# Designs tried in a protein design run: peptides against a protein of PDB entry 4GMN. Part 90

Target 1, 375 residues: chain A of PDB entry 4GMN
Amino acid sequence: RYANITLLALVTLASIGTDFQETLVKGNQGSRESPISAADEEWNGFDDADGDAMDVDQKSSSGEDQEEDYEEIDVKEDDEDDDDDSITSEMQADMERVVGADGTDDGDLEDLPTLRELIQTAVPQLIRLSNLPIDSDESLTIQSHALSALNNISWTISCLEFANGENANIHNAWYPTAKKIWRKTILPILEADSADLKLATQVTSLAWAVARVLHGETPTDGNPHRKFISLYHSSKQQAGGNSNSIEEPEDPFQGLGVKCIGVVGSLAHDPAPIEVNREVGVFLVTLLRQSNNVPPAEIVEALNQLFDIYGDEELACDKEVFWKDGFLKHLEEFLPKMRTLTKGIDKRTQPELRTRADEALLNLGRFVQYKKKHA

## One batch from the design tools (peptide; made by RFdiffusion4, then SolubleMPNN)

Design b2_p14_4_s2 (from b2_p14_4, 5 letters changed)
Fold by OpenDDE base, seed 2:
Structure b2_p14_4_s2 (fold): chain B 375 residues (1-375), chain A 14 residues (1-14)
Amino acid sequence: as target 1 above (375 residues)
Amino acid sequence: LPRPAPLPVKPWTA
């Protein structure tokens, strides 16, 4: 009885975290006159140079309009209007305020009551539930649901803009809580040498969401980057042996390998210790060198992490790691391999993966050119 | 760019 009520509450908190993310995405699309898909922003470097957008006159090749009369198969998408009655008017109003709020430094979240209750009341309970002694299948279920709720809340918050002091009130309220999730939930689970790949995937997803806000300020105690690198390698060894039993997630970007790359990439940002940055950078560059045996989604994530970590030439990691360890050569040598990899992705069967790979290929070309100019 | 967050774990409708 108490367990069923606890599970229902955890499922409800996980749903609320999802509904907030969906509302945030809808709100960000509504406030921008054009949906700049998060896939359409090209990495142009950190040069404040007024890059005259050279109008590449795409010469309109007048290909003859073969009007292939595609019979509109009126696939009635039964819009099962899954009655989106899950988003309360209060949650929607909080998310509309988050999208429109000039970041007042008032960490009290007085104007965001639902988000305040999630951070201040719900998350501390979820952290407690994620740390219960595992003595039964019921306690495992409670832990899994608590991790799912923490994941969804943490992902939603990690999708907010915090650059230039935006959402500073939310950042300031979340930051100590994020560090608490890291120290009290993530680290203990990573220290428990568990062969449970489901639990490892859940904690790694949560770790990525938390590290996307904390970056290089994520606690480095116990070298968590090495644990995630080890988990990456262990996951590959298990997948290679048991071709039959680990359903690869239908979404290539939901894989444990991608999540491990995302975590360690985020951990390597300034002000991370230079040796943490180096170990992560070497890991990521090594994936590119071994790309024939690496899933395309992991290559895309590894490239994107390398761009984010080493894009700023003013950072100590640029001189002490990127240039010193000769990363530019490895990126340049990878360009022709990335072109082949990207062209090998079927646009029809894997449209998102293809779009992300096309973007990462474009950004790789630009990044290599930028770094050659600033050598 | 907010790289697409790993899709929130859909609450398992039991």
Scores: peptide ipSAE 0.029, ipTM 0.741, DockQ to the pose 0.215
Fold by OpenDDE base, seed 5:
Structure b2_p14_4_s2 (fold): chain B 375 residues (1-375), chain A 14 residues (1-14)
Amino acid sequence: as target 1 above (375 residues)
Amino acid sequence: LPRPAPLPVKPWTA
């Protein structure tokens, strides 16, 4: 009875964390402001001054208008008003305020009572439940559900814009809690050297969400980047040996390899120690060199992390790592391989992977040109 | 071009 109530509460907290994300995505689509894809870091670095207009005279071949009579399949939208009563009026009001509020630098979240209770009351209990002694299948189940709830909450918060002082109140309330999740939940589980790939995947997903907010300010104690690099390599060795492949997630971007890359990339941002940055940068560049045996989604993520880490020439890592370790040469040598890889992805069967690979290829070409101009 | 955010882990499907 008590276990079932605890599990139901953990499921409900995990759902709340998801419903917040869906509401943020829907709210951003409804506002005529450009979708805050947490992707809209416009790499504004390219003054396209010298675009010599190659006038490609593509002759319009007059293909005949075959009016294919598309039978209007009258899909009766059965308006099943599934009153998804999951979102409380208080949660919706908090979400509308998150989308509309010029960020007051007030970490007290006075205007966001539901989000405040989530961060200040729920998350500390989830951290406690994720640290229970594992002595039963019940305690393992509770830990897994607590990690899932922490993951969904942390991902939702990591999808908020915090650049230029946006959402500073939420950032300031979350930041100490994110560090507590890292130190109390993530590090102890990474130190336990568990052979449980499910637990490792849950912790790596949570670590990525937390590191997307903390970046280079993530605690470097115990060299967690090396643990995630080791986990990456261990996951590849296990997939090659047992025909009981853990069902590769249908989504290529949900793979443990992508998550490991996302964590270590986020950990390597300024002000990370130069040694941490170097080890991560060498890992990422080595994936590009070995790309024949690397899934396309991991290559896309590794490229994106390299652009974010080394895009700013004023950062110490540009001089001390990027230029000093000769990363430009490896990126240039990878360009023709990336073109082949991207063209090999079927647009019909993997439209998202193809779109993200086409973008990463475009950005790789621009990034190489930029770095050559600033050499 | 804006790079798509890492997709959050799909909510725990029961």
Scores: peptide ipSAE 0.027, ipTM 0.743, DockQ to the pose 0.532; fails the geometry check
Fold by OpenDDE base, seed 1:
Structure b2_p14_4_s2 (fold): chain B 375 residues (1-375), chain A 14 residues (1-14)
Amino acid sequence: as target 1 above (375 residues)
Amino acid sequence: LPRPAPLPVKPWTA
């Protein structure tokens, strides 16, 4: 009884986190619709063509009104309980405020009651449930659902813009909670060194979402970047041996390898310790050098992480890692390989992967040119 | 550089 209620509550929190994410994506798409002012250029095309409109006398054929007696089929509205996975009007109003706030309304979390309750009330309970002793299949199920709910909430929040002080209220509320998720959920699971690849995938997904907000301010205790790099390598060794391939996720960007890259890339951003940055940067550049054996989605993510980490020349990691360790040469040598890799992706079967690879290739060319000018 | 938004991890489907 209590387990089923707990599971239902965890499912509901995971659904709420999903619906919030979908609404943020829709709202961010709507805000990216800059009003293309249809400049209706009134093309006053003057052409005077005098075409003699022949008066075709369409004879009004008096079609006999056959009153087809539509028997009122009393369609019993089977009340299909549409499991109204619909965003509550309160959640929608909170999302419309977050998305529609041009970054001048430093609204308090008082104006975001649903988001406030998610951060302040739900997440602390989810952290507790994710850190239960695993002594039964029931406790493992509870942990998995708690991690899923934490993942959805954390990803939703990580899709908000926090640059230039945007959403500072949400950032300030989330930041200590995100650090708590890291220390109380992520680190203990990573330290347990479980051979459970499902659990490892869930915790890595959550770690990526959390690290996308905390960046280089993510706690470095116990060198978590090395644990995720180790997990990356271990996952590649296991996939090569047993023909019980964990069903490769239909989405190439949902793979454990991509998630590991996303985590460690995010952990390496300024103000990360230079040695953490170096170890991650060397890992990412090594993936590019070994690209023949690396899935295209992992290459796309590794490139994206490298551009975020090393895009600013004023950062200490530019001089102390990027230039010192000769990363530009590796990126330049990778450029022709990336062109070949991108061209090898079928646009028909993998349209998203192809689009993301075309963008990463474009950015790689621009990034190499930028770095060559600032050398 | 305009970068594609990181794909959200597919939300937990019930």
Scores: peptide ipSAE 0.029, ipTM 0.749, DockQ to the pose 0.666
Fold by OpenDDE base, seed 3:
Structure b2_p14_4_s2 (fold): chain B 375 residues (1-375), chain A 14 residues (1-14)
Amino acid sequence: as target 1 above (375 residues)
Amino acid sequence: LPRPAPLPVKPWTA
């Protein structure tokens, strides 16, 4: 009983996090005439397909036919179409305020009650549930659902613009909580070094969402970038051995490899330590050199991360890493390979992967030209 | 999970 109520509450919190994201994407599309292509909301619904059919051994006990007169309780199917998919009027009002708020600098979420309750009340409980001792399948299920809810909330918040002081109130409220998720949920799971690739995928997804807001201000304790690089390599070694690969996500951008690249790329942004930036930059450039054995989606993500990390010439990492380690030469040598890779993607079977590869190829050509002019 | 939104074609204009 209590387990089922807890699971239902966690599923509901995960749904709320997704619905907020949908509303935020729609709201941002309404204000900018440029169609940001709908980030297809692949809600990775928990495939409850592991209905382990408890083989209820129907021992045919020939118990006597007591015709207990089941009073046909005419349960009126009130087909209340619980359009439970209705973003609450409060959630919609909060999202309209977030999109419209010329942010008052005070980190007070007084005007954002739903978002305040998510950050201040729900997230601290989810962090607690993600840290329960795993001693049963029930505790593992609770951890998984708590990670899913934290993931959806963190992703939704990471879709807000925080550049130029936009949404500063939300940023200021989220920032300490994001650091708490990192230190209390992400790091302990990464340090446990479990062979559970499902758990590793969930924690890496959450880590990416958190790192997309914290960037180079993400806690560097225990060299988390090296743990995610190690996880990237370990995931490639396991996939190569068993043809019973854990269901490769239908979306090439939902793979553990892409998620690892997204995390380490985000961790390498200024003001990250220059050595962290170098190790990540070398990792990303090495993927481009080895591109014949790297999935196209990981190449697209690695390019986007390299553009974001090294796009500003005023940053210390431009002089100390990009130019010193000769990254321009590797990007130039990769440009013809990227053209071949992108042309090899079938537009009919993988339209999104092709679009994102065409964009990354265009950006690579421009980025190389930019860096050559500013050399 | 929200797909990482395609990074808009950055104007790497000089």
Scores: peptide ipSAE 0.043, ipTM 0.724, DockQ to the pose 0.065

Design b2_p14_4_s3 (from b2_p14_4, 4 letters changed)
Fold by OpenDDE base, seed 5:
Structure b2_p14_4_s3 (fold): chain B 375 residues (1-375), chain A 14 residues (1-14)
Amino acid sequence: as target 1 above (375 residues)
Amino acid sequence: LPRPKPLPVSPLTA
């Protein structure tokens, strides 16, 4: 009886975390429909430094307009009014405030009572439940549901913009809690060295969500980046031997390999120790060199992490790792392979993977040009 | 271009 109520509460908290995430994603998509004119904006790094745009007059060769008749797939919005009674009116009001508020630097969340209770009351209990002694199938189920709830909450929060002081109140409230999740939930599970790939996938998903907010300020105690790199390699070795491979998730971006890359990439951002950055950078560049045996989604994520880590030339990792370890050469040598990989993805069967690969290929070309100009 | 941040929808296994 109490276990079933606890499980229902954990499922409800995990649902709430997902529904909040979907609402934030839909809200952020509506603001992105500004037609970014296809101006050849050179990728100038992540700093909006007012560098003089030199007009490079590239003569447009007139290729013939083949009007490909895009059949408008009339997606019937079946308005199934699924009265998802899961979202309280208070939670809807908090979501509307998070999307619209110039965040005051006040970590007290006085104006966001539902989010405050989620961070201050629910998450500390979920951390406790994720650390229960595993002595029964019931305790294992409770741990899994607690990890799922922590995952969904952490991912939702990681989808907020925190650059330029945006959502600073939420960031300041979440930051100590995120460090607590890392130290109390993630590290103990990683140190237990369990052969459970389900548990490893859950903790790696949670670790990525947490590391997407903490970046290089993620606690480096015990070198967790090496644990995730080891987990990446171990997961690849197991998939090759037993036909009881956990069915690769239908979404290529939900794979354990992608999650491991996302975690270690996030851990390597400034102000991470240069040695952590180097080990991660070498791992990511090695994936590109071995790309013939790497899933396309993992290549896309590895490229994305490399651009985010080494996009700023003022960072110590640019000089001490990127240039010193010769990463530019490996990226340049990878360009023709990336073009082949991207062209090999069927747009009809894998539209998202193709779009993300086309974007990563474009960004790789721009990034290589940028780094050659700033050499 | 703002990269679509992958949302790990860890599906709640129903």
Scores: peptide ipSAE 0.026, ipTM 0.739, DockQ to the pose 0.448
Fold by OpenDDE base, seed 2:
Structure b2_p14_4_s3 (fold): chain B 375 residues (1-375), chain A 14 residues (1-14)
Amino acid sequence: as target 1 above (375 residues)
Amino acid sequence: LPRPKPLPVSPLTA
């Protein structure tokens, strides 16, 4: 009885976390209706500063009406009216405020009551539930649901823009809570050295969401980057041996390998210790060198992490790691392999993977050219 | 560069 009420509450909190994410994605799609035409703009690094939205006045040149008779494939949208009426009017109002308001720096969530209660009241309870002694299948189920709720909330918050002081109120409220999730939930589970790949996948997903906000300010206690690198290697060894259906997630980006790369990449950002950055950078570059045995989604994630970590030449890691350890040569040597890999992805069966690989290939070319000019 | 789209949270398999 008590457990069923707890599980229902955890499922509800995880649903709320997902619904917030969907609303953020829809709201961000409305603001991103400016196609960032990947114009031949020379990639000048990741300068955080120039939020000058260049009004690219795309003069609509009226090119000729080739009436390609696209046969209207009457895709019967079965309107499964999944009336997912789960989004309360209060949640919608909070999401509209998050998308539309330059957050005041005060860290006060007075204007975001649902998000405030989620961070201040729900998350501390989820952290407690994720730390319960595992003595039964019921306690393991409670931990799994608490981790899923923490994951969904943390991912949703990690989808907010915090650059240039955007959403500073939410950032300031979340930051101490994110550090608490890391220290109280993530680290203890990683230290328990469980052979449970499901639990490892859940905690790694949560760790990525948390590290996407904390970056190099993520607590370095116990060298967690090495634990995630070890977990990456261990997951590859287990997948090769037992053809037992660990259901490879239908989404290639939901794999434990991708999640491990995302965590360690995020942990390596400035102001991470240079040795943490180096160990992560060497790991990521080693994946590119071994690309024949690495899933395409992990290569895409490893490239994106390398761009984000080493995109700024003013950072200590550029001189002390990128240039010193000769990463440019490895990236340049990987370009022809990336072209082959990307072309090998079927656009029909894996459209998202192909799109993200095409983007990562384009970015790799630009990044290599940029770094060659700044050598 | 287009920031990698946040990966969809794995829906809770209810």
Scores: peptide ipSAE 0.026, ipTM 0.747, DockQ to the pose 0.515
Fold by OpenDDE base, seed 4:
Parts: sequence; structure tokens; C-alpha cells
Structure b2_p14_4_s3 (fold): chain B 375 residues (1-375), chain A 14 residues (1-14)
Amino acid sequence: as target 1 above (375 residues)
Amino acid sequence: LPRPKPLPVSPLTA
């Protein structure tokens, strides 16, 4: 009886975490004018000095307007008011405030009561349930559902922008809780050295969501980056040996390999210890060198992590790792391989993977040019 | 660099 009520509560918290994410994604799509337009304004640093305004005389050929009477197919917008009655009016009001709020430094979340109760009341209970002694299939099920709920909540919060002091109130409320998830849930499960790949995938997904907010401020005690690198290698060895299809997730970006790369990349951001940054940077560059045997989604994630880690020349890791360990040469040598890899992805069968690979290829070219200018 | 679109979240389907 208590177990079934606990499981129902955990499923409900996992659903609330997902629904909150979908609404944040919809709200952010309305306010984000395409990041293409804003990136064109700040990157005015190429003085294209060749103002040869060739006056191309556009001769107005008056082509005759053939009014083809396109019958207006009155597609009745069936306003399926999917009144998804699942989102309470209070949750919706909190979500609208999260999308529209100028970040206050107040971590008390006075204006966000649902998010406050989620962080302050629900998450501490989920941490306790995720770290119960495993003595039965029931306790294992409770742990899995608690990890699921923590994952969905942590991923949702990690989709907020926290750069430049945005959402500082939410960041300040979440930050101590995120560190508690890391120390009380993630580290104990990683130290138990379980052969359970499902549990390893759940904890790695949660670790990525948490590390996307904490970055280089993630606790480095016990070298967790090495545990995730080891998990990456172990997952590849198991997939190659036993034809027991751990069904690779249909989404190439949901794979354990991508999740391991996302975690270790996030852990290596400033102010991470330089030796942690170096070990992760060498791991990521090694994946690019071995790209013939690496899934395309893992290459895309490894490139994005390398751009985010080494995009700033003022950081200690630029001088002490990027330049010192000769990463620019490896990235430049990888450009032709990335072009071949990206062109090999079918746009019809894998449209997302192709789009993300085209973006990563474009960014790799820009990143190599940037680093050559700042050499 | 243009930030890539949001990373695919792993919503665990209920």
C-alpha cells in the first residue's frame, strides 16, 4: 500500500517535471527570435571593407500576374482545445513568471510558489528515496522512479538561461539543491560500481542535467569525470561483445555515450581544476581522432563541449590545456572528416542528427578560424 | 558561437 502511493507520487512528480519542461520550451521559442539574427549583429568584427557596390540594374521585367485562383481550402482549425487539465493554473502562472521574470537575486522564490515547493519540499524527499538501501525489487523500483523524477526536474531547470545573471533567483535556490543531488544521489550510486546499465544510464542522465547548471563548480571529490569516462568505455565494450540488444534508444542523442560526454564536458568548464579539464579535453579530442568508430551524435556532443570549454581565451584552460596540448591541430585535421560524416547523414531518415551535425560543422570551421586569429 | 539548440532532454516517459 505505502509503496504504491509512493510510486504514484514519484510518477506524478516525474510528469510535472516533463510538463514544466514542455511549457518552458514553448515559452522560450516565443521570446527567442532566431539566434541567427542576434549572432549576425555582434559578429560585425569582419570589416568587409570591399564596398564595391556594383549597381546591378534590376530591370523590372513586368511578368504578367496570372491570378491562379488557389481555392482557399478552409482547413477548419479544429481548435482542439486540448485543455490538458494536468497543468494547474498555479503551475501555469509560475511558468509564465519564469519565462518573463527579470532575475532578482532573491533565492527565496516568493513569486514562484510551485517551483519553490518542488525544490524545497519534493526534491529533498526524492534524494532520500534515491539513496535508500537496496534490499528488494520494490526498493530498486522506488530508487528508479525517484531518479526519474530527479532527472526530469533537473533537466527542466537546466533549460533555463543562467548566463549574465538571468534567472538568478532560480539559480540561487537550485544551486545548493543541485550540489546535494550530486553528493547524496549521484556520487553514492557511481561508487557502488553496479553492473546495472539501466541504473548507470539513469544516474548519468541526472548527472548531466545537474552538471549543466553547476559546470566547473560541480564537486570534484573522488574524480567523477574519470568514473564517467570509464563508464563510456565500458558501455562501448559491452555493446561490442554481447548481442543482448540493450536497445540503443531510437533517439541517437539519448545514448549512454552522449550522456557521458555531456557530463564530462560540463564538469570541465571553468572554474574546474586544470587537470580535470585536461583529462576531459584529451578524452574529447581522442574521440575526434577515433571518429570512424564513434556514433555521429557523440561526435556532435564532443564538438559542442569542446567549443563551450575552450571558447574563451581569457580562461586558464585556454593557455594551459588548449594551446599547450596542441588541440587546434587536431580540430583542423578533423574538419574534412566532419564534412564527410555530416554529408553521410541522410536528412530524410535522421533530420535532427543532420541539423545538429551541420551546426557543429559550421561552428567547427568558425572555431578553428577564431583560434587561428588569436594564436 | 551560436549556441546549439537545447540539448535533447531525457524525459523519462511515465
Scores: peptide ipSAE 0.025, ipTM 0.749, DockQ to the pose 0.666
Fold by OpenDDE base, seed 1:
Structure b2_p14_4_s3 (fold): chain B 375 residues (1-375), chain A 14 residues (1-14)
Amino acid sequence: as target 1 above (375 residues)
Amino acid sequence: LPRPKPLPVSPLTA
C-alpha cells in the first residue's frame, strides 16, 4: 500500500514536471519570436549578461542540524479518482504567471504557491527517496521514479530565463535546492560507479538539467566533469560490444552521449575553474575531430556547448583556453565536415535532427567568422 | 542566434 502510494505520488510529480514544461514551451513560443536575424547580421558573440555573481555572503550560520522530524503526512485517501492528468488550475495559473511575468518581479514565491511547494516540499523528499539504500526491486523502482520526478522538475525550471535578473525569485529559490540535488543525489550516484546504464542515464539527465541553471557554479568537488567524460567513453565502448544495446532512444537527443555532453558543457561555463573548462573544451573539440564515429546529435550538442562556453571574448576561458589551445583552427577545419554531416541527415526521417544540425551549422559559420574578426 | 531549444523532459516511461 504505502509503496504504491509513494510510486503514484512520484509519477504524479514527474507528470507535473512534464506538463509544466509543455505549458512553459507553449507560453514562451509566443514571446520568443526572436526575429530570425538576417543571415548577414554580424554575430557579436553571446552576450552572456554579466553573471553578477550574487555575492552570497557566506554567513556561516552554524545552523544546527535540526533533524526535522518528518511528520508522517497522513495522506487522507480522498477517493476522487478523477485521473485528470491535467495541470491543476493552480499549477496552470503559476506557470502562466511565470511565462507571462516580465521578469521584473523579484517578489517572493508567495505568488507561485505550486512552484514553491515543488521546490520546498517535494524536492527534499525526492532527494531523500533517490538516496534510499537499494536492497530490493521496490527500492530501485522508488529511486528511479524519484530521479524522474527530480529530472522533470529540474528541466522545467531550467527552461526559465534567468538572464538579466529575469525570474530572480525562482532562481534564488531554486539555486540552493539545485546545489542540494547535485551534492545529495547526483554525486553519490556517480560515486557508486554502478554499471547500471539506466541509472547512469537518469542521473546524467538530472545532472544536465541542474547544470543548465548552475553552470560553472556547479560544485566541482570530486571533478564530476571527468566522471561524465568517463561515462561518455564507457557508454560508447559498451554499445560496440554487446548486441543487447540498450535500444538507442528513438530520439537521438535523448541518448546518454548527448546528455553527457550537455552536462560537461554546462559545467564548463564561467566561473568554472579554467582547468575544468580546458578539459571539457578539449573533450568537445576532440569529438569534432573524431566526428566520423560520433552520432550527429552529439555533434550538434557539442557545437552548441562550444558556442555557449566560448561565445564571450571577455571571459578568461576565451584567452586561456580557446585561443591558447587553438580551438578556432579545429572549428574552421570542422566546417566542411559539418556541412557534409548536415546534408547527410534526411529531412523526412529525422526532421528535428536536421533542423538542429542546420542551425548548428549556421551558428558554426557565424562563430568562426566572429572569432576571426576578434582574433 | 536562436538558442537551441531545451531537450524535452524524458517522460516517465510507464
Scores: peptide ipSAE 0.026, ipTM 0.746, DockQ to the pose 0.545

